# Peptides against a protein of PDB entry 4Z63, part 216

Target 1, 334 residues: chain A of PDB entry 4Z63
Amino acid sequence: LCLGMNDLTGNIPEDLFHLKRLNLLGIQENRLSGSLSREIRNLSSLVRLDVSWNLFSGEIPDVFDELPQLKFFLGQTNGFIGGIPKSLANSPSLNLLNLRNNSLSGRLMLNCTAMIALNSLDLGTNRFNGRLPENLPDCKRLKNVNLARNTFHGQVPESFKNFESLSYFSLSNSSLANISSALGILQHCKNLTTLVLTLNFHGEALPDDSSLHFEKLKVLVVANCRLTGSMPRWLSSSNELQLLDLSWNRLTGAIPSWIGDFKALFYLDLSNNSFTGEIPKSLTKLESLTSRNISVNEPSPDFPFFMKRNESARALQYNQIFGFPPTIELGHNN

## One batch from the design tools (peptide; made by RFdiffusion4, then SolubleMPNN)

Design b2_p23_1_s2 (from b2_p23_1, 16 letters changed)
Fold by OpenDDE base, seed 5:
Structure b2_p23_1_s2 (fold): chain B 334 residues (1-334), chain A 23 residues (1-23)
Amino acid sequence: as target 1 above (334 residues)
Amino acid sequence: SAERELRDAEAFERLQDENVIYR
């Protein structure tokens, strides 16, 4: 049953919960309000629940133990409060959880040992506090993780060295500290292709340790951190790099010639830094900018990116990294 | 509806600071 993208108001009719054979309930993009009914527990055949983009409030009901087939729960852009319900945090069937842009609070706790099927987690723009959950690497299928715009004080947990499933990771704007530790840990994530760390590590030094290595790194976004230092030499070994954003930092020195050796690099933003010297001639030879055949079929994160032309401009949402225009931004350097 | 568009716009504005790429 798909009732999304209407102007439906009020509560879900109780009789809807009698549909025991219902596999898909999509009621997204409406004006549904009140609490999400506990009677969703009666939908025992439910595989997909999409309640996103509504006016739901209150706590998410703790009934997910009665939904043994539920693979997809989309609840983004609501007014949900409280924590993740225990039954949801223990769901063995759940592949995707999206609760982005809610008012969820407290410590983030997931029973990753029970959540054996979880592939994608989006909890961006919530009120989670405390530390990052150390047991996230126990979610052995978890590839996509958005935890941006929460208040995760402290450092990336050491346990994330074992986060082998992690491919796409955003911790943007989450009050993180110690970029050296974070990079030193996350380099062990052998499947990590996308790393977003924007608006963290305020005023720290970007490490230039040649021992750092990100083998499969395609996308690195570490903007607006006021980072000091220079272009990190360790990045030169990330041969698959496609997108680099180090804008709005305090990076100094020359732009190194090796930046033009990245065959797949189609987006480079080094703007609003203190780089000096000449523009490397190698940038004029970037194959990705000269050849139109960028393979559009590369896996992208499930979480969207937002491109802002300026701090006051309305962002453009990009659901795919390859939706970004080929760009070289070197402006506002001295 | 205009109200939906406004809500969606407001929601979108709140999301802009998650995974921002500055241009």
Scores: peptide ipSAE 0.369, ipTM 0.852, DockQ to the pose 0.828; fails the geometry check
Fold by OpenDDE base, seed 2:
Structure b2_p23_1_s2 (fold): chain B 334 residues (1-334), chain A 23 residues (1-23)
Amino acid sequence: as target 1 above (334 residues)
Amino acid sequence: SAERELRDAEAFERLQDENVIYR
């Protein structure tokens, strides 16, 4: 049953919960309000629940133990409060959980040993606090993780060295500290292709440790951290780099010539730093900027990016990184 | 509706600080 993209108001009619054979309930992009009914438990055949872009409030009902076939739960852009209910945090069937842009709070707790099918987690823009959950690497299929815009004070857990399934990771604007430790840990994530760390590590030094290595890194975004230091030498070994944003930092020194050796680099933003010297001639030889054939069909993070012209500008939403225009921004360096 | 547009705009504004790429 798909009733999305209407102007439906009020609550879900209770009679809808009598549909025991319902596999898909999509009521997204309405004005449905109140609490999400506990009677969703009666939808025992439910595979997909999309309640996103509504006015739902209250706690998410703890009924997911009665939904053994549920693979997809989309609840983004609501007013949900409280935590992730225990039955949801223990769901063995759930593949995708999207609760982005809610008012969920407390410590983030997931029983990753039970969540054996979880591959995508989007909890961006919530009110989670405390530390990052140390047991996230126990979610053995978890590939896409957005935890951006929460208050995860402290450091990246040491346990994330074992996060082998992790491919796309955003911790943007999450009050993280110790970039040296974070990079030192995350370099062990062998499948990590996208790393977003923007608006963290305020005023720290970007490590130039030649022992750091991100073999499969395609996208690195570490903007607006006020980072000091120079272009990190370790990054030169990330031969698959496609997008680099280090803008709005306090990086100094020359832009190194090796920046032009990245065959797949189509987006480079080093703007609003303190880089000096000449623009490397190698940047004029970037094959990705000369060839019109950027493969638009590469795997991308499930979480969107937001492009802002400046700190005060309205963002443009990009659902895919490959939607970015080929860009070299070196402006506002002094 | 105007209210939906407002909701979507407000939601969008709240999201602007998530995964930001500055240009």
Scores: peptide ipSAE 0.359, ipTM 0.844, DockQ to the pose 0.871; fails the geometry check
Fold by OpenDDE base, seed 3:
Structure b2_p23_1_s2 (fold): chain B 334 residues (1-334), chain A 23 residues (1-23)
Amino acid sequence: as target 1 above (334 residues)
Amino acid sequence: SAERELRDAEAFERLQDENVIYR
């Protein structure tokens, strides 16, 4: 049953929850309000539940133990409060959980040993606090993780060295500290292709450790951290780099010539730093900027990016990184 | 509807600080 993209108001009729053979319930992009009914437990055949883009409030009901076939739960852009229900945090069937842009709070806890099918987790823009959950790497299929815009304090857990399934990771704007430790840990994530760390590590030094290596790194976004230091030499070994944003930092020194050796680099933002010297001539030889056919059929994060032209400008939403225009931004340097 | 557009705009504005690429 797909009732999305309407102007439906009020609550879901209780009679809808008697549809025991229902595999898909999509009621997204409406004006549905109140609490999400506990009677969703009666939908025992449910595979996909999409309640996103509504006005739901209250706690998410703890009924996911009665939904043994549920693979997809989309609840983004609601007013949900409380934590992740215990039955949801223990769901063995769940492949995707999206609860982005809610008011969920408390410590983030997932039973990753039980969540054997979890592939995508989006909890961005919530009120989670405390430390990052050390057991996230126990979610052995977890590929896409957005935890951006929460209040996680401290450092990236050492256990994330074992996060082999991790491919797309955002911790943007989550009050994290110790970028050196974070990069030192995350370099062990062999499948990591996208790393977003914007608005963390306030005033720290960007590590220039030649021992750091991100073999599969395609997208690195570490903007607006007020980071000190220079362009990191370790980044030159990330030959698959497609997007680099280090804007709005306090980086100094020259832009190195090796920045033009990235054959796939189509988006470079080094603006609003303190770089000096000449623009590397190698940037004029970027193959990605000279070829019109960037048919980048590459996997992208499941979480969106937002492009702001300035702090006061309305952001443009990009659902795919490859939707970014080919860009070289070197403005506002010394 | 105008109200939907407003809600969507407000929701979008709240998300602008998530995974931001500054230009």
Scores: peptide ipSAE 0.356, ipTM 0.834, DockQ to the pose 0.868; fails the geometry check
Fold by OpenDDE base, seed 4:
Structure b2_p23_1_s2 (fold): chain B 334 residues (1-334), chain A 23 residues (1-23)
Amino acid sequence: as target 1 above (334 residues)
Amino acid sequence: SAERELRDAEAFERLQDENVIYR
């Protein structure tokens, strides 16, 4: 049953929960309000539940143990409060959980040993606090993780060295500290291709440790951290780099010539730093900017990016990294 | 509806600070 993109108001009729053979319930993009009914438990055949973009409030009902076939739960852009209910945090069937832009709070707790099918987790823009859950790497299929805009104090857990499934990771604007430790840990994530760390590590030094290596890194976004230091030499080994944003930091020194050696680099923002010297001539050799036909159809994060021209400008949403225009921004440097 | 537009605008404002690329 798909009733999305209407102007439906009120709550879900209780009789709808008598549909025991229902595989898909999509009621997204409405004005549905109140608590999400516990009677969802009666939808024992449910595979997909989309309640996103509504006015739901209260706690998410703890009924997911009665939904053994549920693969997709989309609840983004609601007013849900409390934590992730225990049955949801233990769901063995769930592939995707999207609860972005809610008011969920407390410590983030998932039973990753039970969540054997979880591959995408979006909890961005919530009120989770405390530390990052150390057991996230136990979610053996978890590939896409958005935890941006929460209050995860402290450091990236050491256990994330074992996060082999991790490919797309955003911790943007999450009050993280110790960028050196974070990068030192995350370099062990063999499948990591996208890393977003914007608005963290306030005033720290960007490590220039040549022992750091991100072999599969395609997208690195570490903007607006007030980071000190220079362009990190370890980044030169990330031969698959496509997008680099280090804007709005306090980086100094020259822009190195190796920045032009990235064959796939189509978006470079080093603006609003303190770089000095000449613009590397090697930037004119970027194949991605000179070749007409680079249709980069590559896998992208499930979470969107937002491009702002300035702090007051309305952002443009990009659902795919490759939606960004080919760009070299070196403005507002010395 | 005006309420939907408001919701969408508010959501958009909140989401802008998740994965921002500054230009």
Scores: peptide ipSAE 0.404, ipTM 0.900, DockQ to the pose 0.802

Design b2_p23_1_s3 (from b2_p23_1, 14 letters changed)
Fold by OpenDDE base, seed 4:
Structure b2_p23_1_s3 (fold): chain B 334 residues (1-334), chain A 23 residues (1-23)
Amino acid sequence: as target 1 above (334 residues)
Amino acid sequence: SKEAEERRREAFEREQDENVIYR
């Protein structure tokens, strides 16, 4: 049953929960309000639940133990409060959990040993606090993780060295500290292709440790951290780099010539730093910018990016990194 | 309702600051 993208108001009719054979309930992009009914428990055949972009409030009901076939729960952009219900945090069937842009709070706790099917987790823009869950690597299929815009004070857990399933990771604006430790840990994530760390590590030095290596890194975004140092030499070994944003830092020195050796680099933002010297001639030879036919049909993060022209401007949402226009931005380096 | 519009505005504003790419 798909009732999304309407102007439906009020609560979900109780009779809807008598549909025991219902596999898909999509009521997204409405004006539905109140609490999400506990009677969802009666939808025992439910595979997909999409309640996103509504006005739901209160706690998410703890009924997911009665939904043994639920693979997809989409609840982004609501007013949900409290924590992740215990039954949801223990769901063995759940593949995707999206609760982005809610008011969920407390310590983030997931039983990753039980959540054997979880491959995508989006909890961006919530009120989670405390430390990052050390057991996230126990979610053996967890590929996409957005934890941006929470208050995860401290450092990236050492256990994330074992996060082999991790491919797309955002911790943007999460009050993280110790970029050297974070990069030192995350380099062990062999499948890591996208790393977003914007608005963390305030005023720290970007490490130039030649021992750091991100072999499969395609997207690195570490903007607006006030980072000091120079362009890190270790990044030159990330031959698959497609997008680099180090804008709005305090980076100094020359832009190195190896930046133009990235064959797949189509988006470069080094603006609003303190770089000096000449623009590398190698940038004029970037194949990705000269060849019109690079159909990059590569997998992207499930979490969105928001492109802003300025702090007051309405952001353009990009669900795919490859939707970014080919860009070289080197402005405001004096 | 005015309250619903306000909640939508707040939700929109919160969303705008997630995984920001400054241009």
Scores: peptide ipSAE 0.441, ipTM 0.892, DockQ to the pose 0.526; fails the geometry check
Fold by OpenDDE base, seed 5:
Structure b2_p23_1_s3 (fold): chain B 334 residues (1-334), chain A 23 residues (1-23)
Amino acid sequence: as target 1 above (334 residues)
Amino acid sequence: SKEAEERRREAFEREQDENVIYR
């Protein structure tokens, strides 16, 4: 049953929960309000539940133990409060959990040993606090993780060295400290292709340790951190780099010539730094900018990016990184 | 209701501050 993109108001009719054979319930993009009914437990055949973009409030009901077939739960952009229900945090069937842009709070806890099917987790823009869950690497299929815009004080857990499934990771604007430790840990994530760390590590030095290596890194976004240092030499070994944003930092020195050796680099933002010297001639030879053959079909993060001209501007949502226009921004360097 | 519209506006504004790329 798909009733999305309407102007439906009020609560879900209770009789809807008598549909025991229902596999898909989509009621997204409405004006539905109140609590999400506990009677969703009666939908024992449910595979997909989409309640996103509504006015739901209260706690998410703890009934997911009665939904053994549930693979997809989308609840983004609601007013949900409290924590992740225990039955949801222990769901063995769940592949995707999206609760982005809610008011969920407390310590983030997932039973990753039970969540054997979880491959995508989006909890961006919530009120989670405390430390990052050390047991996230125990979610053996977890590929996409967005934890941006929460308050995870401290450092990236050492356990994330073992996060082999991790491919797409955002911790943007999460009050993280110690970029050297974070990069030193995350370099061990062999499948890591996208790393977003914007608005963390305020005023720290960007490490220039040649021992750092991100073999599969395609997207690195570390903007607006007030980072000091120079262009990191270790990045030159990330041959698959497609997008680099180091804008709005305090980086100094020359832009190195190796920046033009990235055959797939189509988006480069080094603006609003303190780089000096000449623009590398190699940038004028970037194949990605001269040839139309940008492979548009590469895997992208499930979490969106928001492009803003300024802090007060309305953001343009990009669901795919490849939606970004080919860009070289070197402005505002002195 | 005005409250519902305000909550939607607030939710929309919050969403736009996630994974921001400034350009």
Scores: peptide ipSAE 0.435, ipTM 0.882, DockQ to the pose 0.526
Fold by OpenDDE base, seed 3:
Structure b2_p23_1_s3 (fold): chain B 334 residues (1-334), chain A 23 residues (1-23)
Amino acid sequence: as target 1 above (334 residues)
Amino acid sequence: SKEAEERRREAFEREQDENVIYR
């Protein structure tokens, strides 16, 4: 049953929960309000539940043990409060959990040993606090992780060295500390292609450790951290780099010539830093900017990006990195 | 309702700061 993108109001009719053979319930992008009914438990054949973009409130019901076929739960952009229900945090069937842009709180806890099918987790823009869950790497299929805009304190857990499934990771604006430790750990994530660390590590030094290596890194966004230091030499070995944003930091020194050697680099933002010297001539020869053939079909993060012209401006949502216009921004380096 | 519109506005405002790219 797909009733998304309407102007439906009120509560879900109770009789809807009598549909025991229902595999897909999509009621997204409506004005549905109240609590998400516990009677969802009666939808025992449910594979996909999409309640996103509504006015739901209260706690998410702890009924996911009665939904053994549930693979997709989308609840983003609601008013949910409390934690992730225990049955949801232990779901062996769940492939994708999206609860971004809610008011979920407390310590983030997932039983990754039980969540054997989880491949995408989006908990961005919530009120989770405490430390990052050390056991996330135990989610052996977890590829996409958005934990942005939560209040995680401390450092990236050492256990994330073993996060082999991790490909797309955002910790943007999550109050994290120790960028040197974070990069030192995350370099061991062999499948990591996208790393977003914006609005963390305030005033720290960007490490220039030549031992750091991100083999498959395509997207690096570390903006607005007030980072000190220079362009890191270790980045020159990330030959697949497509997008680099280090804007709004306190980086100094020259822009190195190797920045123009990235054949796939189509988006570069080094603006609002303190770089000096000449613009490398190699930037004028970036193949990705001269050829119209940007491969739009590459896998991208499942989490959205928001492009803002200024801090007060309305953001433009981009669901795909390849939707970004080809850009070289070097402005405001005074 | 005005309340529903306000909640939608708040939700929209919140999401705009999640993974920001400054341009």
Scores: peptide ipSAE 0.474, ipTM 0.904, DockQ to the pose 0.547; fails the geometry check
Fold by OpenDDE base, seed 2:
Structure b2_p23_1_s3 (fold): chain B 334 residues (1-334), chain A 23 residues (1-23)
Amino acid sequence: as target 1 above (334 residues)
Amino acid sequence: SKEAEERRREAFEREQDENVIYR
């Protein structure tokens, strides 16, 4: 049953919960309000539940133990409060959990040893606090993780060295500290292709340690951290780099010539730093900006990006990084 | 309701700051 993209108001009719054979319930993009009914437990055949873009409030009901076939739960852009229900945090069937842009709070706790099918987790823009969950690497299929815009304090857990499934990771604007430790840990994530760390590590030094290596890194966004230092030499070994944003930092020195050696680099933002010297001539040789059709079909993060022309501008949502226009931005240095 | 519109506006404003790229 798909009733999305309407102006439906009120609650879900109770009779809908009698549909025991229902595999898909999509009621997204409405004006549905109140609590999400516990009677969803009666939908024992449910595979996909999409309640996103509504006005739901209250706690998410703890009934997911009665939904043994549920693979997809989309609840983004609601007013849900409380924590992740225990039954949801222990769901062995769940592949995708999207609860971004809610008011969920408390410590983030997932039973990753039970969540054997979880491959995508989006909890961006919530009120989770405390530390990053050390057991996330125990979610052995977890590939896509958005934890941006929460109030996680401290450092990236050492356990994340073992996060082999991790490919796309955002911790943007999550009050993280110790960029040196974070990069030192995350370099061990062998499948990591996208790393977003914007609005963390305020005023720290960007490490220039040649021992750091991100073999498969395609997208690095570490903007608006007020980072000091220079262009990190370790980044020159990330030969697959496609997008680099180090804008709005306090980086100094010259832009190195090796920045033009990235054959796949189509988006470069080094703006609003303190770089000096000449623009490397090698940037004029970037093949991706001259001749290459950017393949739109490459795997991308599931979490959205929001492009703003200025701090007050309305953001344009990009669901795919490859939707970004080819860009070299070096403005506002000095 | 006015309250519902306000909640939607707040939600919309919040999401725009999640993974921001400033141009």
Scores: peptide ipSAE 0.442, ipTM 0.890, DockQ to the pose 0.507

